# Peptides against a protein of PDB entry 5KEZ, part 316

Target 1, 320 residues: chain A of PDB entry 5KEZ
Amino acid sequence: NVAIYNPFRPWWERYQPVSYKLCTRSGNEDEFRNMVTRCNNVGVRIYVDAVINHMCGNAVSAGTSSTCGSYFNPGSRDFPAVPYSGWDFNDGKCKTGSGDIENYNDATQVRDCRLTGLLDLALEKDYVRSKIAEYMNHLIDIGVAGFRLDASKHMWPGDIKAILDKLHNLNSNWFPAGSKPFIYQEVIDLGGEPIKSSDYFGNGRVTEFKYGAKLGTVIRKWNGEKMSYLKNWGEGWGFVPSDRALVFVDNHDNQRGHGAGGASILTFWDARLYKMAVGFMLAHPYGFTRVMSSYRWPRQFQNGNDVNDWVGPPNNNGVI

## One batch from the design tools (peptide; made by RFdiffusion4, then SolubleMPNN)

Design b2_p30_5_s4 (from b2_p30_5, 17 letters changed)
Fold by OpenDDE base, seed 2:
Structure b2_p30_5_s4 (fold): chain B 320 residues (1-320), chain A 30 residues (1-30)
Amino acid sequence: as target 1 above (320 residues)
Amino acid sequence: SAEEEAAVAEMKAMFQYYKDRAAETAAANA
């Protein structure tokens, strides 16, 4: 991914890929392979956060300022480490003045325009699908168990399906023969927009962002909510079917007030309430559960926003 | 606070309720 130095190595630089090389601040491919092997050997499975909707931001300077030193040029859409070129992006499909998503009520913009400047890949192209599949298959062959698909809302479900259809079975060294990768898709659907979580059910599980948002309001006793109302928690609250839901109390985005859920989201910053929420989630049968492991950072609120929301995990001068 | 204590107690009761329900569901699906 791109190496960002202003601010200094933010967490979100990881979501700006310039190649599919397994070489980041977390380590190199050999170290990753070693970790996956060690984890698998003790029954811990690895799921990769796969950023496949886009490459880096269009405003990032060309050069070799990346975690693995790969050259890239956002201006010319040149990513030779893949390789991608201008033919592999949706610039010509997006009809907004900025080239970015401007209206989330326009599903076409959401899928074909840039998410906050991030160069949007043309996932309808078999070439692009194949390059992504090669990346994911490399991970599968290493021994990962599945994937979180980042920004799935911004990809056409059929394009995702086409990529998934190219995936290998899981590594038989650790998984039964014929095992398929576990897929869960990040889709922010709190209602009110044309894109629905149900659009993605055919590809795998989807994130249920209503879960953490609503649970937070209940535990915080906001809006007259009572814990007794949780008796019909799950589908009774308008959530997706349990067998399609990946549920969580918080994630990296909404810990920082981004994504979905707003101030209702419970995090480790509110330790007591957070433990209650996580405990409830783990006890309740609804959905596939995900527990967050995060870190503290020096929060600085200005006008209700943390100006340090960019701070990445503990590091030594940028090295994790 | 008293409110927090009540909330914790209620949550504990809910935990047990759903654990029991989960067990029943598991038994039914076995």
Scores: peptide ipSAE 0.026, ipTM 0.503, DockQ to the pose 0.014; fails the geometry check
Fold by OpenDDE base, seed 4:
Structure b2_p30_5_s4 (fold): chain B 320 residues (1-320), chain A 30 residues (1-30)
Amino acid sequence: as target 1 above (320 residues)
Amino acid sequence: SAEEEAAVAEMKAMFQYYKDRAAETAAANA
């Protein structure tokens, strides 16, 4: 991914890929392979946060400032380490003046235009699908158990399916023969927009963002909510079917006040309430659960926003 | 972002609805 130095190595640089090489702030491919092996050997499975909707931001400077040293040029859409070129992006499909998503009520913009400037891959192309599948298959062959598909709302479900149809079975050294990768898709659906979580049920599980938002409100006793109202928690609260849901109290975005949930989202900053929420989530049978592991940073609020929301995890001069 | 603001607004609009559903369910099971 892109190495960002202003601000200094923010967490979000991870979501700006320039290649599918496994060299990052966390280590090289051999080290990753070693980690996956060690984890699998003790029954801990690895799921990769796969950033396949886009490459890096269109405004990032060209050069070799990347975690694996690969050259890239956002201006010309040149990512030779893949390789991708200008033919592999949705620049010609996006009809907005900015090239970014401008109207979230237009499903075509949401899927064909850039998410906050991130260069949008043309996933309708078999070439692009194949390059992504090669990346994911390499990880599968290493021994990962599945994937979180980042920004799935911004990809056509059929394109995702086409990629998934190219995937190998899981590594038989650790998984039963014929096992398929576990897929969960990040889709923000709180209603009011044309893209629905149900559009993605055919590809795997989806994130249920209503879960953390509603649970936070209840535990905080906001809007007259009471714990007793949780009697019909799950589908009774308008959530997706349990077998399609991945549930969580917070994630990296809404922990910082971004994305779905707003101020209702509970985080480690509210320790007691957070423990209550996590405990309830783990105890209740609804959905597949995910627990957040995060870190403290020096929050500084200006106009209701933390200006230090970019701060990455504890590191040694940028190396995690 | 506009998406985030819209999502929060929709979330808030649904709270009362789900609260009412929860209450109705509780009453039905009482």
Scores: peptide ipSAE 0.000, ipTM 0.273, DockQ to the pose 0.054
Fold by OpenDDE base, seed 1:
Structure b2_p30_5_s4 (fold): chain B 320 residues (1-320), chain A 30 residues (1-30)
Amino acid sequence: as target 1 above (320 residues)
Amino acid sequence: SAEEEAAVAEMKAMFQYYKDRAAETAAANA
């Protein structure tokens, strides 16, 4: 991914890829392979947060300022380490003046324009699909069990399916023959927009962001909410079907107070209430549960916003 | 750099969008 130095190596640089090489601040390919093997050998499975909707920001300067040292040129859409070229992006499809998504009520913009400047891949092209599938298949062959598909809301469900159809069966060293990768898709659907979580049910599970948001309001006793109202928790609260839901109390985005769910989201910053929420989530049968493991950072609030919400995970800061 | 500042601005814009949507949803459900 792109190496960003201002602010210094933020968490979100990881979501700006310039290649599909397995070398980041989290480690290299050999280290990753070793970790996957060790985990699989004790029955712990790995899924990968796969960033396949886009490459890096369009405004990033060309060069080799990346975690693997790969050259890239956002201006010319040149990513030779893949390789991608200007033919592999949706610049010609997006009709907005900025090239970015400007209206989230326009599903075409949401899927064909740049998400906040991130260069949008032309996922309708078989070449692009194949490059992504090759990346994911490499991970499958290493021994991962599945994927979180980042920014799925911004990809056409049919394009996702086409990619998934190219995937290998899971590694038979650890999984039964014919096993398919576990897929869940990040779709932020709080209502009010044309793109719905249900559009993606055919590809796998989806994130249910209403879960953490609503649970937060209940645990916080906001708006007269009571614990007793959790009697019909799940589908009874208007959530997606349990067998399609990936549920969580918080994620890396909404831990920072601006993500889906707003201020209702419970995090480790509110330890007591957070433990209550996580305990409830684990006890209740609704959805496939994900527990967050995060880190502290030096929060600095200005006008109600944390200006240090960019701070990435702990690192020695000496490795690119 | 200007490029990095732009990236930060874009991320902030995204966060603001979802914050607004969350607020709208909350208001609609109130």
Scores: peptide ipSAE 0.000, ipTM 0.234, DockQ to the pose 0.035; fails the geometry check
Fold by OpenDDE base, seed 5:
Structure b2_p30_5_s4 (fold): chain B 320 residues (1-320), chain A 30 residues (1-30)
Amino acid sequence: as target 1 above (320 residues)
Amino acid sequence: SAEEEAAVAEMKAMFQYYKDRAAETAAANA
């Protein structure tokens, strides 16, 4: 991914890929392979956060300022380490003046335009699908168990399916023969937009962001909400079917107060309430549960916003 | 750099959008 130095190595640089090399601040490919092997050998499975909707930001300077030193040129859409070129992006499909998503009520914009400047890959192209599949298959062959698909809301479900159809079975050294990768898709659907979580059920599970938002409101006793109202928690609250839901109290985005769920989201900053929410989530049968492991950062609020929401995990001069 | 500043601004815009949507949803269900 791109290496950003202002601010100094923010967490979100990880979501701006310039190659599919397994070479980041977290380690190199050999180290990753070693970790996966060690984890699998003790029954711990690895799921990769796969960024396949886009490459890095359009405005990032060309050069070799990346975690593995790969050259890239956002201006010309040149990513030779893949390789991608200008033919592999949706610049010509996006009809907005800026090239960015301008109207989230237009599903075509949401999927074909740039998410806040991030170069949008043409996932309808078999070439692009194959490059992504090769990346994911390499991970599968290493021994990962599945994937979180980042920014799935911004990809056509059919394109995702086409990629998934190219995937290998899981590594038989650790998984039963014929096992398929576990897929969960990040889709922010709080209602009011044309893109629905149900559009993605065919590809795997989806994130249910209403879960953390509503649970936070209940635990905080906002708007007169009571714990007794959780009697019909799950589908009774308008959530997706349990067998399609991946649920969580918070994630890296909404933990910073700017993601889906807003101020209702409970985090480790509210330790007691957070433990209550996590305990309830783990006790209740609805959905597939995900527990957050995070870190503290020096929050600095200005005009109601944390100006340090960019701060990444604890590191040694940028190295995690 | 100017490019990095622009990237930060874009990310902030995205975050603000989702924050606003969350607020709208909360208001609609209040």
Scores: peptide ipSAE 0.000, ipTM 0.299, DockQ to the pose 0.035

Design b2_p30_6_s1 (from b2_p30_6, 16 letters changed)
Fold by OpenDDE base, seed 2:
Structure b2_p30_6_s1 (fold): chain B 320 residues (1-320), chain A 30 residues (1-30)
Amino acid sequence: as target 1 above (320 residues)
Amino acid sequence: SFVEAYEEVAAKFPHGSGFVMAEAYRRYNA
């Protein structure tokens, strides 16, 4: 991915890929392979946050300022380490003046235009699908158990399916023969927009962002909410079917107060309430559960916004 | 200011993704 130095190595640089090489601020491919092996050997499975919707931002300077040193040129859509060229992006498909998503009520924009300037891959192309599949298959062959598909809302479900159909079975050294990768898709669906979580059920599980948002409201006792109202928690609260849900109290985005769920989201900053929420989640049978492991950072609020919400995990000069 | 840049970008993205922050910084540093 791109290496960002202003601010200094923010967490979100990870979501701006310039290649599919497994060399990042977390380590190199050999170290990753070693980690996956050690984890699998003790029954801990690895799921990769796969960024396949886009490459880096269109405004990032060309050069070799990347975690693996690969050259890239966003201006010309040149990513030779893949390789991708201008033919592999949706520049001509997006119809907005800016080239960015401007209206989230337009599903076509949401999927064909750039997410905050991030170069949008043409996932309808078999070439692009194959390059992504090769990346994911490399990970599968290493021994990962599955994937979180980042920014799934911004990809057509059929394109995702086409990629998934190219995937290998899981590594038989650790998984039963014929095992398929576990897939969960990040889709932010709090209602009110045309793209629905149900659009993606055919590909795997979907993140249920209503879960943390509503649970936070209840535990905080906002708006007269009561714990007794959780009697029909799950589908009764309008959530997706349990067998399609990936549930969580918080994630890295909404820990910062402006993501899906807003201020209702409980985090480690509210330790007691957070433990209550996590305990409830783990005790309740609804959905597949995910528990967050995070870190403190020096928050600085200006006009209600934390200007340091870019801060990544503890690191040594940018290396985790 | 950065805060102004953030608010401008955030207004365009109702889902409130962390990518709003990324874009805000890009604009602020441009």
Scores: peptide ipSAE 0.022, ipTM 0.581, DockQ to the pose 0.847
Fold by OpenDDE base, seed 1:
Structure b2_p30_6_s1 (fold): chain B 320 residues (1-320), chain A 30 residues (1-30)
Amino acid sequence: as target 1 above (320 residues)
Amino acid sequence: SFVEAYEEVAAKFPHGSGFVMAEAYRRYNA
């Protein structure tokens, strides 16, 4: 991915890929393979956060400022390490003046335009689908158990399906023959927008962002809500079917203030309430649960916003 | 100010993901 130095190596640089090489601040491919093997050998499975909707930001300077040293040129849409060219992006398909998503009530913009300047891949092209599938299959062959598909809301469900149809079975060294990768898709659906979580049910599970948002309001006792209202927690609260839901109290985005769910989201900063929420989530049968493991950073609030929410995870390997 | 840049970007992206912050930094540093 892009190496960003202002601010200094933020967490979100990981979501600006310039190649599909397994070489980041988290380690190299050999180290990753070793970790996957060790984990699988003791029954711990690995699921990869796969960034396949886009490459890096259009405003990033061309060069080799990347974690693997790969050359890239956002201006010309040149990513030779893949390789991608100008033919592999939705520049001509997006009809907004800026090239970015301007209206989230326009499903076409949401899927065909750039997410905050991130170069939007043309996933309708078989070539692009194949390059992504090759990346994911490499991970499958290493021994991962599945994927979180980042920014799935910004991809057409059919394009995702086409990619998934190209995936190998899981590695038979650790998984039963014929096993398929576990897929969950990040789709922010809090209602009020044309894109719905149900659009993606055919591809796998979907992140249920209403879960953390609503649970937060209940545990915080906002708006007169009571724990007794959780009697029909799950589908009874308008959430997606349990077998399609990936549930969580917080994630890395909404942990940092004003993400999906807003101020209702409980985090480790509110330790007591957070433990209550996580405890409830783990005890309740609804959905497939995910527990957050995060880190502290030096928060600095200005006008109600943490200006240091960019701070990346603890890292003693600044060379990468 | 950075805060102003952030608020401007955040207003356009109601989901308030980390990408909002990323874009705010890009605009502020431009």
Scores: peptide ipSAE 0.019, ipTM 0.539, DockQ to the pose 0.832
Fold by OpenDDE base, seed 5:
Structure b2_p30_6_s1 (fold): chain B 320 residues (1-320), chain A 30 residues (1-30)
Amino acid sequence: as target 1 above (320 residues)
Amino acid sequence: SFVEAYEEVAAKFPHGSGFVMAEAYRRYNA
């Protein structure tokens, strides 16, 4: 991915890929393979956060400032380490003046335009699908159990399906023969927008962001909400079917104050209430649960926004 | 200012996330 130095190595640089090489601040491919093997051998499975909707930001300077030293040129859409060229992006398909998503009530913009400047891959192209599938299959062959598909809301479900149809079975050294990768898709659906979580049920599970938002409101006793209302928690609260839901109290985005769920989201910053929420989540049968492990950072609020929410995990001069 | 850059980007992204912040920084540092 791109190496960002201003601010200094933010967490979100990880979500600006320039290649599919397994070479980041977390380690190289050999180290990753070793970790996957050791984890699998003791019954711990690995799920990769796969960034396949886009490459890096359009405004990033061309060069070799990346975690693996690969050359890239956002201006000309050149990513030779893949390789991608200008023909592999949705620049001509997006109809907005800026090239970015401007209206989230327009599904075509949401899927065909750039997410805050991130170069949007043309996932309708078989070439692009194949390059992504090769990346994911390499991971499957290493021994990962599945994937979180980042920014799934910004990909057409059919394009995702086309990629998934190219995937290998899981590595039979650790998984039953014929096992398929576990897929969960990040889709922010709090209602009010045309893109729905149900659009993606055919590809795998989806993130249920209503879960953390509503639970936070209840635990905080906001808006007259009561614990007794949780008697029909799950589908009764308008959530997706349990077998399609991945649930969580918080994630890395909404932990930073402005993501899906807003101020209702409980985090480690509210330790007592957070423990209550996580305890409830783990005790209740609804959905597939995900528990967050995070870190503290020096928050600085300006106009209600933390200007230091870019701070990544504890590191040694950028090395994790 | 950074706050101004953030608000401009956030206006187009109702589900505030690290992506908004990333773009805000790019604009602020430009």
Scores: peptide ipSAE 0.022, ipTM 0.589, DockQ to the pose 0.864
Fold by OpenDDE base, seed 4:
Structure b2_p30_6_s1 (fold): chain B 320 residues (1-320), chain A 30 residues (1-30)
Amino acid sequence: as target 1 above (320 residues)
Amino acid sequence: SFVEAYEEVAAKFPHGSGFVMAEAYRRYNA
C-alpha cells in the first residue's frame, strides 16, 4: 500500500493498495506465511481484510513511496506491480463530473464512481476479477480461512460473486478437502439508502451495523431503552437473518466517529458499558460475532472531532 | 448539502470506508 508520511503512517494507509504483494508495515510474505502456519497449527484461523474495490487515492503522488517499494502512478492509473492500467478502472463508466460519488442515492454512482477519490477498479472486467482472484487465491494457498471484503457496498454483488467463483478451496493441510473460504462483506445499511445488505446475501455474510448502534443505545439507556427490550434481539429488531449477519459492538471506523451507528457506538473508551455490550453479544446466539482488538491513542478533540483519529497502533517508526 | 457533508468527512477518512458515507448521512440529516 501507499506509505503516508503526513500524517505519519496513519492506520488508513493500509486501505490504499498499490499492489497485491504481501509486503507491508506488518511484515513480508515469509513472515506472513510463518504467522498463518503457526496460527493454523493451534486452531487459530486467519481472515484477511481484502481491499479489492479500489486502489490508492487519485491524488497520491506517483513514485515508489509504498510499503513494498512498488512503483505506481495514480494519475495515469498505472500499477505495474499487478499490473493494472487505465483500462482497468471505471473512469469512463462513472458519469459524474468529478469522477467521485456525488449522489449517494444513485446506486450506480455508489458502485461505479470513486469513493473519496480512491481509484475505482472495473470489476466487470474478467481481467480485473482474475487479478483479484489471483491475489486472494495466493492467500488461500498460504492457509488463510477467508476474507472480509472491504467496501462491498461499492461493488456490484455480481462482480463479487464472479471473483468468489474463481477462488480455490482452502488449504487441505489445515482444512477439510473441499472447504470454501469464509466470506463476510462490509456493507453499511442503516436504512434510507438504495443499496441494501440483502443484495449481498448470496456472496456470504454481511456486517450488521444496526447491531452495535441499537445495542449501544440500549446499554446507554438512551431514549428510554431498557435491557428488557432485548428479549427479541436479532431478527425481532429488524436485523438481517442470523445466518447472514456478522455482528460487532464497534469497528475501527465507528470507534473514531459517529457514522455507522452514531454516538451510540460503544468502545473501550467506555470500558464498563463496552464490556457489558461485548458480553451480551458473545452470550447471545444471533449472528457471527467479531470482537474488536484496538489500542489507545492521544485523542484531541477540536469542534467535536478527534484530530488524532488517524493514529495507528503502537509501532516502531511506522513498523508494527 | 449532502455532498458538502460527505467531503468534510471524506477528508478525514481518505481510506474509502463505508463509515464516510454513513457519517455524512448522519450529519446531513441532523
Scores: peptide ipSAE 0.019, ipTM 0.578, DockQ to the pose 0.130

